# Designs tried in a protein design run: peptides against a protein of PDB entry 3JWR. Part 61

Target 1, 323 residues: chain A of PDB entry 3JWR
Amino acid sequence: TRELQSLAAAVVPSAQTLKITDFSFSDFELSDLETALCTIRMFTDLNLVQNFQMKHEVLCRWILSVKKNYRKNVAYHNWRHAFNTAQCMFAALKAGKIQNKLTDLEILALLIAALSHDLDHRGVNNSYIQRSEHPLAQLYCHSIMEHHHFDQCLMILNSPGNQILSGLSIEEYKTTLKIIKQAILATDLALYIKRRGEFFELIRKNQFNLEDPHQKELFLAMLMTACDLSAITKPWPIQQRIAELVATEFFDQGDRERKELNIEPTDLMNREKKNKIPSMQVGFIDAICLQLYEALTHVSEDCFPLLDGCRKNRQKWQALAEQ
Target 2, 298 residues: chain A of PDB entry 3JWR as posed
Amino acid sequence: TRELQSLAAAVVPSAQTLKITDFSFSDFELSDLETALCTIRMFTDLNLVQNFQMKHEVLCRWILSVKKNYRKNVAYHNWRHAFNTAQCMFAALKAGKIQNKLTDLEILALLIAALSHDLDHRGVNNSYIQRSEHPLAQLYCHSIMEHHHFDQCLMILNSPGNQILSGLSIEEYKTTLKIIKQAILATDLALYIKRRGEFFELIRKNQFNLEDPHQKELFLAMLMTACDLSAITKPWPIQQRIAELVATEFWEQGDQVGFIDFVCTQLYEALTHVSEDCFPLLDGCRKNRQKWQALAEQ

## One batch from the design tools (peptide; aimed at target 1 K194)

Design b2_p19_6_s2 (made by RFdiffusion4, then SolubleMPNN; from b2_p19_6, 9 letters changed)
Fold by OpenDDE base, seed 5:
Structure b2_p19_6_s2 (fold): chain B 323 residues (1-323), chain A 19 residues (1-19)
Amino acid sequence: as target 1 above (323 residues)
Amino acid sequence: MEQQREEVKKIILEEIESL
């Protein structure tokens, strides 16, 4: 395609020029081409292209295929969300110095997972899919959408001309796919809630050890969630704009719940309760985000900008909730 | 104010667990 030719021929700017190592990064001013160039730079600077012998054209095609399999009519869970998740992962690996704690296969898997974790997202949550009796709800009992996202990821990775993992051994390939699956499934917040207590307790007791395979898996899950939720850490103007996109998507679901399911939406998805957004954001930060970024900062102090951003945004939302 | 925060947390957690 013309798009592939343009991307494959383009000069890829440095990570410094693209500012993709910054936790404060914003994609708002970037074209789709620039987001793809940023993604190439992430793979290159993590040594993934060299170490796994990726062909440049194949990587370009894969990136474009991933981008194409996000829906444009979804307000938040689109290519830009996946791209921002991957950028946060890249920043956590580089600036947060987590790269030194992980294997090349784990890094490869996490980056692919971050870009792929919401593939074909429909702008509705698992509860809606279940209550609407969607065919996907018959295939999976839990983490319905996350299983679908992984299936889409696997489909793309196996598609002709998109096989970025063709340079891997059979064992490396199996390991990578296992980690990708676990990482995508870990983005289900319901699973995060179930597992986070173990992680926080290991940190609290100073018993956290990345050499333990179970604790490594747990850490990768927590890191994926931290990157997925990283919008809450962004500078306030960026956070506000992203919160509006999230609210738009949730309200669209709530409108569909009323129309299609004849149910009253929860406050989070109720357009009529827009005035509760600030208090709900404070509650979300306190219930979900703060402890995660505290624990992540304990694993790597260089991740502090995520925690600091989260704390600052909590104060901003609290001030709005008091008006 | 602290009680209101705990109630909001509970609601959010219940909503997430229902996902």
Scores: peptide ipSAE 0.088, ipTM 0.783, DockQ to the pose 0.402
OpenDDE base, seeds 1, 2, 3, 4: peptide ipSAE 0.063, 0.024, 0.078, 0.079; ipTM 0.780, 0.563, 0.778, 0.779

Design b2_p19_6_s3 (made by RFdiffusion4, then SolubleMPNN; from b2_p19_6, 16 letters changed)
Fold by OpenDDE base, seed 4:
Structure b2_p19_6_s3 (fold): chain B 323 residues (1-323), chain A 19 residues (1-19)
Amino acid sequence: as target 1 above (323 residues)
Amino acid sequence: VQAQRDAFAARLLEEIASL
């Protein structure tokens, strides 16, 4: 395609020029081509292209295929969300120095998972999918969308000309797919809530050890969630704009719940309760985000900008909730 | 404090995630 030719022929700017190592990064000013160039740079600077012998054209095609399989009519859970999740992962690996704690296969899997974790997202949560009796709800009992996202990821990875994992051994391929699946499934906040207590306890007791395979898996899950939720850590103007996108998508779901399911939406998805957004954001930060970024900062102190950003945004939301 | 966080998280999950 013309898009592939343009991407494959383009000079890829440095990570410094693209600012993709910054936790404060924003994609708002970037074209779709520039987001793809950033993605190439992430793979290159993580040594994934070299170590796994990725063909440049295949990587370009894969990136464009991933981007194409996000819906354009979804306010938040689109390519830009996946791209920002991957950028946060890249920043956590590089600037947060988590790269030094992980294997190349784990890094490869996490980057693929971050880009792929919301593939074909429909702008509705698992509860809506279940209550609407969607065909996907017949295939999966829990984490319905996350299973679908993984299936889409696998489909793309196996598509002709998109096989970025073709340089891996059979064992490396199996390991990578296992980690990708676990990482995508970990973005279900229900699983996060179920597992986070174990992680926080290990950190609190100073018993956390990445050499333990179970603790490694747990850490990768927590890191995925930290990147997925990273919008809450962004500079306030960026955070506000992303919160508007999230609210738009949630209100669109709430409107559909009323119309299609005859259900009264929750406060979070109720357009009539827009005035509760600031207090709900404070609650979200306190209940979900703060402890995660605190724990991540204990694993790597260089991840502090995520925690600091989250704290600053809590203060901003609290000030709005008091107005 | 943790129990309150967990209860709020559970309510939030009913709204956001799968419940």
Scores: peptide ipSAE 0.117, ipTM 0.803, DockQ to the pose 0.362
OpenDDE base, seeds 1, 2, 3, 5: peptide ipSAE 0.062, 0.049, 0.072, 0.072; ipTM 0.773, 0.753, 0.776, 0.778; seeds 3, 5 fail the geometry check

Design b2_p19_6_s4 (made by RFdiffusion4, then SolubleMPNN; from b2_p19_6, 10 letters changed)
Fold by OpenDDE base, seed 1:
Structure b2_p19_6_s4 (fold): chain B 323 residues (1-323), chain A 19 residues (1-19)
Amino acid sequence: as target 1 above (323 residues)
Amino acid sequence: MEKMKEEVAARIFEEIASL
């Protein structure tokens, strides 16, 4: 395609030029081509291209395939969300110095997972899928969408000309896919809520050890969630803009819940409750986000900008909730 | 090797679909 030719022939700017090591990064000003260039840079600067012998054209095609398999008519859970999740992962690995704590296979898996974790997202949550009796709800008992996202990820990875993992041994390939699966599934907030207590307790007791395979898996899950939720850490103008996209998607779901399911949506999904967004954001930060970024900062102090951003945005949302 | 990877992928897919 013309898009592939343009991407494959383009000079890939440095990570510094692209600002993709910054926790404050915004994609708002970037074209789709520039987001793809950023993605190439992430793979390159993490040494994934070299270490796993990725062909440039194959990587370009894979990126474009991943991007193509996000829906453009979904307000938030689109390519830009996946791209921002991956960028936060990249920043956490590089600027947050988490790269030094992980294997190359774990890094490879996390980056692929971050880009792929919401593939073919329909702009509705698992609760909607279940209540609508969607065919996907018959395939999976829990984490319905996350299983679907992984299936889409796997389909793309095995598609002709998209096989970025062709340079891996069979054992490396198995390991990578296992980690990708676990990482994508970990983006289900329901699973995060179930597992986070173990992570926080390990940190609290100073018993956290990344050399333990179970604790490593737990950490990767927490890191995925931290990147997936990273919009909450962004500078206030970016945070506010992203919150509007999230609200738009949630309200679209709520409108569908009314129309298709004849149910009153929750306050979070209710367009008429837009005035509750600030207080709901404070609640979300307190219940879900703060402790995660505190724990992550304990693992790597260089991740502090995520925690600091989250705290600052809590103050901003709290001020709006008091008005 | 590619065939083996396809088989691994297929197995993983089946395991997920059965969850």
Scores: peptide ipSAE 0.126, ipTM 0.756, DockQ to the pose 0.018
OpenDDE base, seeds 2, 3, 4, 5: peptide ipSAE 0.092, 0.107, 0.089, 0.087; ipTM 0.736, 0.748, 0.735, 0.734

Design b2_p19_7 (made by RFdiffusion4)
Pose (drawn by RFdiffusion4):
Structure b2_p19_7 (pose): chain A 298 residues (1-255, 281-323), chain P 19 residues (1-19)
Amino acid sequence: as target 2 above (298 residues)
Amino acid sequence: SGLEEVEEMAEEMLEEFDS
């Protein structure tokens, strides 16, 4: 509660000061309070704060709530993951220049989604909770964890003093939630795989076009995956360390080059054809693929 | 190889997903 007091009264530094405009950004050295501040700057500089009548008091309580609903004991899938994803999402809209390509309802949704796309993640994959017959698997059909991440995001938005959406017309609120649901579900790697082929062709055939309502929402799913694992596009010292966490969390459940080829370079290449200013992601990606390949040969 | 192992795991995951 004091955390709210201190936060709701601190000055939010500029985006330039926070270096959150950068695809090469890192959080290792930021405090907890600082990361919440960057998030406020994100909402502010995306005009989400003014265009949706958000009170500083409410947005702060909500951001703090999401922060406390990420598990601390979880290796990689903690708050800093949701944060590093939203920042990548933010950097994509700004420096990658995509904001000029989509509505205010869509930007708000993507940001809220990127922040909560892994809420309450208990450090285990959909495969495991299904094979272990976790009650969550009994409750949800497909995309089990991602359904849960959303159930949580919504629970928080309906919490008192957290309705950062309270300013929306009922129609706006209704469709924003629809997009948020689609965004969070799209972070299921299975859906990314079962859908990317369709998108990679519209790109390959120089046919892809945003105006098409459907082609757009598909891209929105591809954008979510692009930020969800943007960590692989980081400078080597960072990718080195964040790979250490994904490493531990996986081994805990058990108790890189093939993946980048299979999952990543394919995607970031497509994102750059859609937006050239998004190339730093593709550059940083193959750059790390280079260093992991060299290590794989010892 | 590492790529083959990744593809295998992906196939298993998609089978579980469609189940």

Design b2_p19_7_s1 (made by RFdiffusion4, then SolubleMPNN; from b2_p19_7, 9 letters changed)
Fold by OpenDDE base, seed 1:
Order: structure tokens, then sequence, then C-alpha cells
Structure b2_p19_7_s1 (fold): chain B 323 residues (1-323), chain A 19 residues (1-19)
């Protein structure tokens, strides 16, 4: 395609120029082409292109294929969300120095997973999918959408001209896919809530050890969630704008719940309860985000900007809730 | 089915990038 030709022929700017190592990164000013260029830079600077012998054209095609498999009519869970998740992963790996704690296969898997974790998202949560009796709800008992996202990821990875993993051995390929699957599934907040206690307890007891395979898997899951939720850590103007996108999508779901399911939406998804957004954001930060970024910062102190950003945004949301 | 339609749309999107 013309888009592929343009991307493949483009000079990829440095990570410094693209600011993709910054935890404060914003994609708002970037074109779709520039987001693809950023993605190429992430793969390159993580040594994934070299170590796994990726062909440039194949990587370009894969990125465009991933981007195209996000829906443009979804307010939040679109390519830009996936891209920002991957950018946070990249920043955590580089600026947060987590790269030094992981294998190349784990890094490869995490980056692919971050970009792929919401593929074909419809702007509705698992609860809606279950209640609507969607065909996907018949295939999977839990984490319905996350299983679908992984299936889409796997489809793209195996599509002609998109096989960025063709340079891997059979064993490396299997390992990578296992980690990708685990990472995508870990983005289900329900699973995060179930597992986070173990992680926090290991940290609290100073028993956390990345050499333990189970603890490694647990850490990768926590890291995925930390990147997926990273909008909450962004500078306030960015956070506020993203929160509006999230609210838009949630309200669209709530409207569909009323129309299609005859259900009164929860406050979070109720368009008439916009005034509760600040207090709900404070609650979300306290219940879900703070401990995660505290624990992540304990693993790597260079991840502190995520925690600091989260704390600052909590204060901003709290101030709005008091008005 | 709706699932089949989703998968077909995904394939169509991929084909556009492969061409």
Amino acid sequence: as target 1 above (323 residues)
Amino acid sequence: SELEAVLERAKERLELEES
C-alpha cells in the first residue's frame, strides 16, 4: 500500500527526537505515520530488530496491520491507547531501567503485547459482552475480550508479510507467544485485582525475586497493567484529555446498555453523572493505581515519575471533587 | 455470526496492508 511504502521509506527519527523515552510523552500532536515511526524506533532501540533479525518491511507491515485492526470509531480503546501503552512500556524499559532485569524474549513479548493488547476492541467491557450474550462470551468464561485480543494478535503475527517472529527458533517462538498471551490476559483488571496482593506482599516482605519464574511472570503482569493504566500518570492536561476519552467511551457503553439491554448504567458509565468523574478518579487512583506504581518504583526507582504523576493527578482530581 | 463478521473484517483489514 501507499502507506506501507511511505513508512518503509521514511527515515526513523531518534528516540530523543520522538521523546518516546519520556514518561510525560503525549501522542496528541502525532500523525498516524509518526506513531508508526515511533513504534519502529521502540523495536530498534530495544535491539529487537537486530537480535531477532526482523526485516524492516515486515516490521512496517506488522505495525500497520496492528494499527488497522483497532477501530477508529472507538473513543479510547483504539490504536492511540495501544501505542501509548507501548510507549510507556518502552519508557519503563529504558528510562525506568527495567530492560536490564528482563530477557530479550520478555522484552519482545511485552512490546508486542502492549501494542496488541486491545486489538479489535469495540468500546465495551467484558461485563457488557457477557450481558449482551455476545458470541465471544460463549467461547471464554473470563477475560473474554483479552482472549479475543490475543487471538487477533496471533492472527496478525501469522499473516503473510507480517511475520516479525520468523527469525525466532521454535522454542523462542513458543516462549514469546506464551508471554504475549499472559501479558494480554493480565490487562484484565479483574485478574490484576486477584494477583496484585501477592506482588505487593512480596515487595513488602522484601522477598521479591525476579529469578523466580513465578515472580517473573507476576512482575510482567504488573508491568503490563502499569503501562495500560499509565494515562493516570501523565501531566495533568494530558490526563484530563484522556479521561474525557475514557468517559466518552464509558458513556457510549452506558447509552447502549440502556438502549440494547434495558439496563440502568453504573455511575461510571452514566452520561448524566459527569459530576462524579473527579471523585471516581480519586477512588480509582486509591484503589487501583497508587500501590501499583509504588511497588513498581520499589522494583526500579527510575520508575518514580509514574508514581509522582499519579500522585499529582490524584491531587488535581481531589481538588475538582471538592468544588 | 457476529464473531465470523469480526474475523472477516479483521482479515479484510490485513489484506489491505498486504497489498
Scores: peptide ipSAE 0.008, ipTM 0.506, DockQ to the pose 0.020
OpenDDE base, seeds 2, 3, 4, 5: peptide ipSAE 0.008, 0.015, 0.007, 0.007; ipTM 0.441, 0.545, 0.468, 0.456; seed 3 fails the geometry check

Design b2_p19_7_s2 (made by RFdiffusion4, then SolubleMPNN; from b2_p19_7, 12 letters changed)
Fold by OpenDDE base, seed 1:
Structure b2_p19_7_s2 (fold): chain B 323 residues (1-323), chain A 19 residues (1-19)
Amino acid sequence: as target 1 above (323 residues)
Amino acid sequence: SDLAAVAEAAAERLALEEA
């Protein structure tokens, strides 16, 4: 395609030029082409292209395929969300110094997972899918969409001309896919809530050890969630704009819940409850986000900007909630 | 769709590799 030709021929700017190592990164001003260029740079600077012998054209095609398999009519869970998740992962790995704690296969898997974790998202949550008796709900009982996202990820990875993992041994390939699957599934917030207590306890007791395979898996799951939720850490103007996108998508779901399921939506998804957004954001930060970024910062102090951003945004949301 | 066929083939491949 013309898009592939343009991408493959383009000079890829440095990570510094693209600012993709910054936790404060914003994609708002970037074209789709520029987001793809950023993605190439992430793979390159993480040494994934070299270590796993990726062909440039194949990588370009894969990126474009991933982007294409996000829906344009979804307000938040689109390519830009996946891209921002991956950028946060990149920043956490580089600026946050987490790269030094992980294997190349883990890094490869995390980056692929971050980009792929919401593939073909439909702008509705698992609860809606289940209640609507969607065909996907017949395949999976739990983490319905996350399983679908992984299936989509796998489909793309195996598509002709998109096989960025072709340079891996059979064992490396299996390991990578396992980690990708675990990472994508970990983005189900229900699973995060279920597992986070173990992680926090290990940190609290100073018993956290990345050399333990179980604890490694747990950490990767927590890191995925930290990147997936990273909008909450962004500078306030960015946070507000992203929150509007999230609200738009949630309200669209709520409207569909009324129309299609004949149910009253929760406050979070109720367009008439827009005035509760600030207080709900404070609640979300306190219940879900703060402890995660605190724990992550304990693992790597260089991740502090995520925690600091989260704290600052809590204050901003609290101020709005008091009006 | 061709995409669905590829997804099925990929799923089968994964299942075979996990066995």
Scores: peptide ipSAE 0.013, ipTM 0.470, DockQ to the pose 0.021
OpenDDE base, seeds 2, 3, 4, 5: peptide ipSAE 0.011, 0.023, 0.010, 0.008; ipTM 0.470, 0.632, 0.502, 0.456; seed 3 fails the geometry check

Design b2_p19_7_s3 (made by RFdiffusion4, then SolubleMPNN; from b2_p19_7, 11 letters changed)
Fold by OpenDDE base, seed 4:
Structure b2_p19_7_s3 (fold): chain B 323 residues (1-323), chain A 19 residues (1-19)
Amino acid sequence: as target 1 above (323 residues)
Amino acid sequence: SELEAVRKLAEERLALEEA
C-alpha cells in the first residue's frame, strides 16, 4: 500500500527528537505516520530489530496492521491509547531503567503486548459484553475482551508479511507468545485488583526478587497495568484531555446500557453524573493508581515521574472536587 | 452464526499458536 511504502521509506527520527523517552510525552500533535515512526524507533532503540533480525518492511507492515485493527469510532480505546501505552512502556524501560532488569524476550513481548493489548476494542467493558450476550462472552468466561485482544494480536503476528517474530527460535517464539498473552490478560483491571496485593506485600517486606519466575511474571503484569493507566500520570492539560476521552467512551456505554440493556448505568458511565468526575478520579487514583506507581518506583526509582505525575493530578482533581 | 464464526477463528488461531 501507499501507506506502507511511505512508512518504510521514511527516515526514522531519533528517540530524542520524538521525545518518546519522556514520561510527559503526548501524542496529540502527532500524525498517524509519526506514531508509526515512533513505534519503529521504540523497537530499534530497544535493540529488538537487531537482536531478533526483524526486516524493516515486515515491522512497518506489522505496525500498520496493528493500527488498522483498532477502531476509529471508539473515543478512548483506539490506536492512540495503545500507542501511548507502548510509549510509556518504552519510557519505563529506557528512562525508568527497567530494561536492565528484563530479558530481551520479555522486552519484546511487553512492547508487542502494549501495542496490541486493546486490539479491536469496541468501546465497552467486559461487563457490557457479558450482559449483552455477545458471542465473545460465550467463548470466554473472564477477561473476555483481553482474550479477544490477544486473539487479534496472534492473528496479526501470524499474517503473511507481518511475522516480526520469524527470526526467533521455536523456544523463543513460544516464550514470547506466553509473555504476550499474560501481559495482555494482565490489563484486565479485575486481575490487577486480584494480584496487586501480592506484589505490594513483596515490595513492603523487601522480598521482591525478579530472579523468581513467579515474581517476574507478577512484575510484568503490574508494569503492563502501570503503562495502561499511565494517562493518569501525564501533565495536567494532557490528563484532562484524556479524561474527557475516557468519560466520552464511558458515557457512550452508559447510553447503550440504558437503550440496549434497559439498565441504569453506574455513576462512572452516567452522563447525568458528569459533576462527579473529579471525585471519581480522586477515588480511582487512591484505590487503583497510587500504590501501583509507588511500588513501581520502589522497583526502579527512575520511574518516580509516573508517581509524581499521579500525585499532582490527584491534587488537581481534588481541587476540582471541592468546587 | 456469529458465534460459530468466532469459534472457528479462535480455533484456527490457537492451532497457529501450537504449530
Scores: peptide ipSAE 0.009, ipTM 0.464, DockQ to the pose 0.023
OpenDDE base, seeds 1, 2, 3, 5: peptide ipSAE 0.007, 0.010, 0.008, 0.007; ipTM 0.471, 0.418, 0.477, 0.457; seed 2 fails the geometry check

Design b2_p19_7_s4 (made by RFdiffusion4, then SolubleMPNN; from b2_p19_7, 11 letters changed)
Fold by OpenDDE base, seed 3:
Structure b2_p19_7_s4 (fold): chain B 323 residues (1-323), chain A 19 residues (1-19)
Amino acid sequence: as target 1 above (323 residues)
Amino acid sequence: SDLEAVAEAARERLALEEA
């Protein structure tokens, strides 16, 4: 395609020029091509292209395929969300110095997972899928959409001309897919809530050890969540804009719940309760976000900008809630 | 991400912390 030719022929700017190492990064001003260039740079600077012998054209095609398999009519859970999740992962690995704590296969898996974790998202949550009796709800009992996202990820990875993992041994390939699956499934916040207590307790007791395979898996799950939720850490103007996108998508779901399911939506999904957004954001930060970024910062102090951003946005949302 | 389940769980947790 013309798009592939343009991407494959383009000179990829440095990570410094693209500012993709910054936790404060915004994609708002970037074209789709520029987001793809940023993604190439992430793979290159993490040594994934070299270490796993990725063909440039195959990587370009894969990136474009992933982008294409996000829906354009979804307000928040689209390519830009996946791209921002991956950028936060890249920043955490580089600026946050987590790269030195992980294997190359884990890094490869995390980056692929971050880009793929919401593939074919429909703009509705698992609860809606269950209540609507969608065919996917018959295949999976829990984490319905996350299983679907992984299935989409696997489909793309196995598609002709998109096989960025072709340079891996059979064992490396199996390991990578296992980690990708675990990482995508970990983005189900229900699973995060279930598992986070173990992570926080290990941190609190100073017993956290990345050399333990179980703790490694737990950390990768927490890191995925931290990147997935990273919008809450962004500078206030960016946070506010992203919160509007999230609210738009949630209200669209609420409208569908009324129309299609004859259900009164929860406050979070209820367009009529827009005035509750600031207080709900404070609650979300306190209940979900703060402890995660505190724990992540304990693992690597260089991740502090995520925690600091979260705290600053809590103050901003609290000020709005008091009006 | 099942943000509603999280929001609900967060609300439940907040309610439990306020209780």
Scores: peptide ipSAE 0.021, ipTM 0.603, DockQ to the pose 0.086
OpenDDE base, seeds 1, 2, 4, 5: peptide ipSAE 0.011, 0.031, 0.009, 0.020; ipTM 0.552, 0.667, 0.549, 0.578; seed 2 fails the geometry check

Design b2_p19_8 (made by RFdiffusion4)
Pose (drawn by RFdiffusion4):
Structure b2_p19_8 (pose): chain A 298 residues (1-255, 281-323), chain P 19 residues (1-19)
Amino acid sequence: as target 2 above (298 residues)
Amino acid sequence: AAAEEDAAAYEEVAEAMLT
């Protein structure tokens, strides 16, 4: 509660000061308070704060709530992951220049979604909770964890003093939630795979076009995956360390080149055809693929 | 059926990483 006092009264530094405009950004050295501040700057500089009548008091409580609903004991899938994703999402809209390509309702949804796409993640994959017959698997059908991440995001938005959406017309609120649900579900790697082929062709055939309502919401799913694992596009020292965490969390459940080829370069290449200013992601990606390949040969 | 498709997609990822 004091954490709210101190936060809701601190000055939010500029985006330039926070270097959150950068695809090469890192959080290793930021405090907890600082990361919440960057998030406020994100909402502010995306005009989400003014266009949706958000009170500084409410947004702060909500951001803090999401922070406390990520598990600390979880190796990689903790708050800093949700944060590093939202920052990548933020950097994509700004420096990658996509904000000029989509509505205010969509931007707000993507940011809220990127922040909460893994809420309460217990450090284990959908495959495991299904095979271990976790009650969550009994409750949800497909995309089990991602359904849960959303159930949580919504639970928080309905919490008192957390309705950062309270300023929306009922119609606006209604469709924003629809997009948020779609965004969070799209972070299921299975859906990314079962859908990317369709998108990779519209790109390949120089046919892809945003104006098409459907082609757009597909891209929105592809964008979510793009930020969800943007960690692979980081400078080597960072990718080296964050790969250490994904490493431990996986081994804990058990108790890189093939993946980048299978999952990543394919995707970031497509994102750049859609937006050239998004190339740093593709550059950083193959750059790390280069260093992992060299290590694989010892 | 959707759960089976999901499991198949995940297996593809595991196969790609182990290849």

Design b2_p19_8_s1 (made by RFdiffusion4, then SolubleMPNN; from b2_p19_8, 13 letters changed)
Fold by OpenDDE base, seed 3:
Structure b2_p19_8_s1 (fold): chain B 323 residues (1-323), chain A 19 residues (1-19)
Amino acid sequence: as target 1 above (323 residues)
Amino acid sequence: SERAEEEEAYRLIAEAIAA
């Protein structure tokens, strides 16, 4: 395609030029081509291209395939969300110095997972899928969409001309897919809530050890969540804009719940309760976000900007809630 | 109870944001 030709022939700017190492990064001003260039840079600077012998054209095609398999009519859970999740992962690995704590296969898996974790998202949550009796709900009992996202990820990875993992041994391939699956499934916040206590307790007791395979898997799950939710850490103007996208998508679901399922949506998805967004954001930060970024910062102090951003946005949302 | 309400809030948030 012309798009592939353009991407493959383009000079990829440095990570510094692209600012993709910054936790404060915004993609708002970037074209789709530029987001793809950023993604190439992430793979390159994490040594994934070299270490796993990725062909440039194959990587370019894979990136474009991933992007294409996000829906354009979904307000938030689209390519830009996946891209921002991956960028946060990259920043956490580089600026946050987590790269030094992980294997190359884990890094490879995390980056692929971040980019792929919401593939073919329909703009509705698992509850809606279940309640609407969607065919996917017959295949999976829990984490319905996350299973679907992984299936889409696997489909793309195995598609002709998109096989960025062809340089891996069979064992490496199996390991990578296992980690990708675990990472994508971990983005189900229900699983996060279930598992986070173990992670926080290990941190609190100073017993956290990445050399333990179970704790490693747990950490990767927490890191995925931290990146997936990283919009809450962004500078306030960026946070506000992203929050509007999230609200738009949630309200769209709420509208569909009324129309298609004949149910009253929850406050978070109720367009009529837009005025509660600030207080709900405070609640979300307190209930879900703060302790995660605190724990992550304990693993690597260089991740502090995520925690700091989260705290600052809590203050901003609280101020709005008091108006 | 407060605990039950908190757990329900967590569930709702998780369900809302999860893919």
Scores: peptide ipSAE 0.036, ipTM 0.704, DockQ to the pose 0.103
OpenDDE base, seeds 1, 2, 4, 5: peptide ipSAE 0.032, 0.033, 0.033, 0.031; ipTM 0.694, 0.694, 0.682, 0.678; seed 2 fails the geometry check

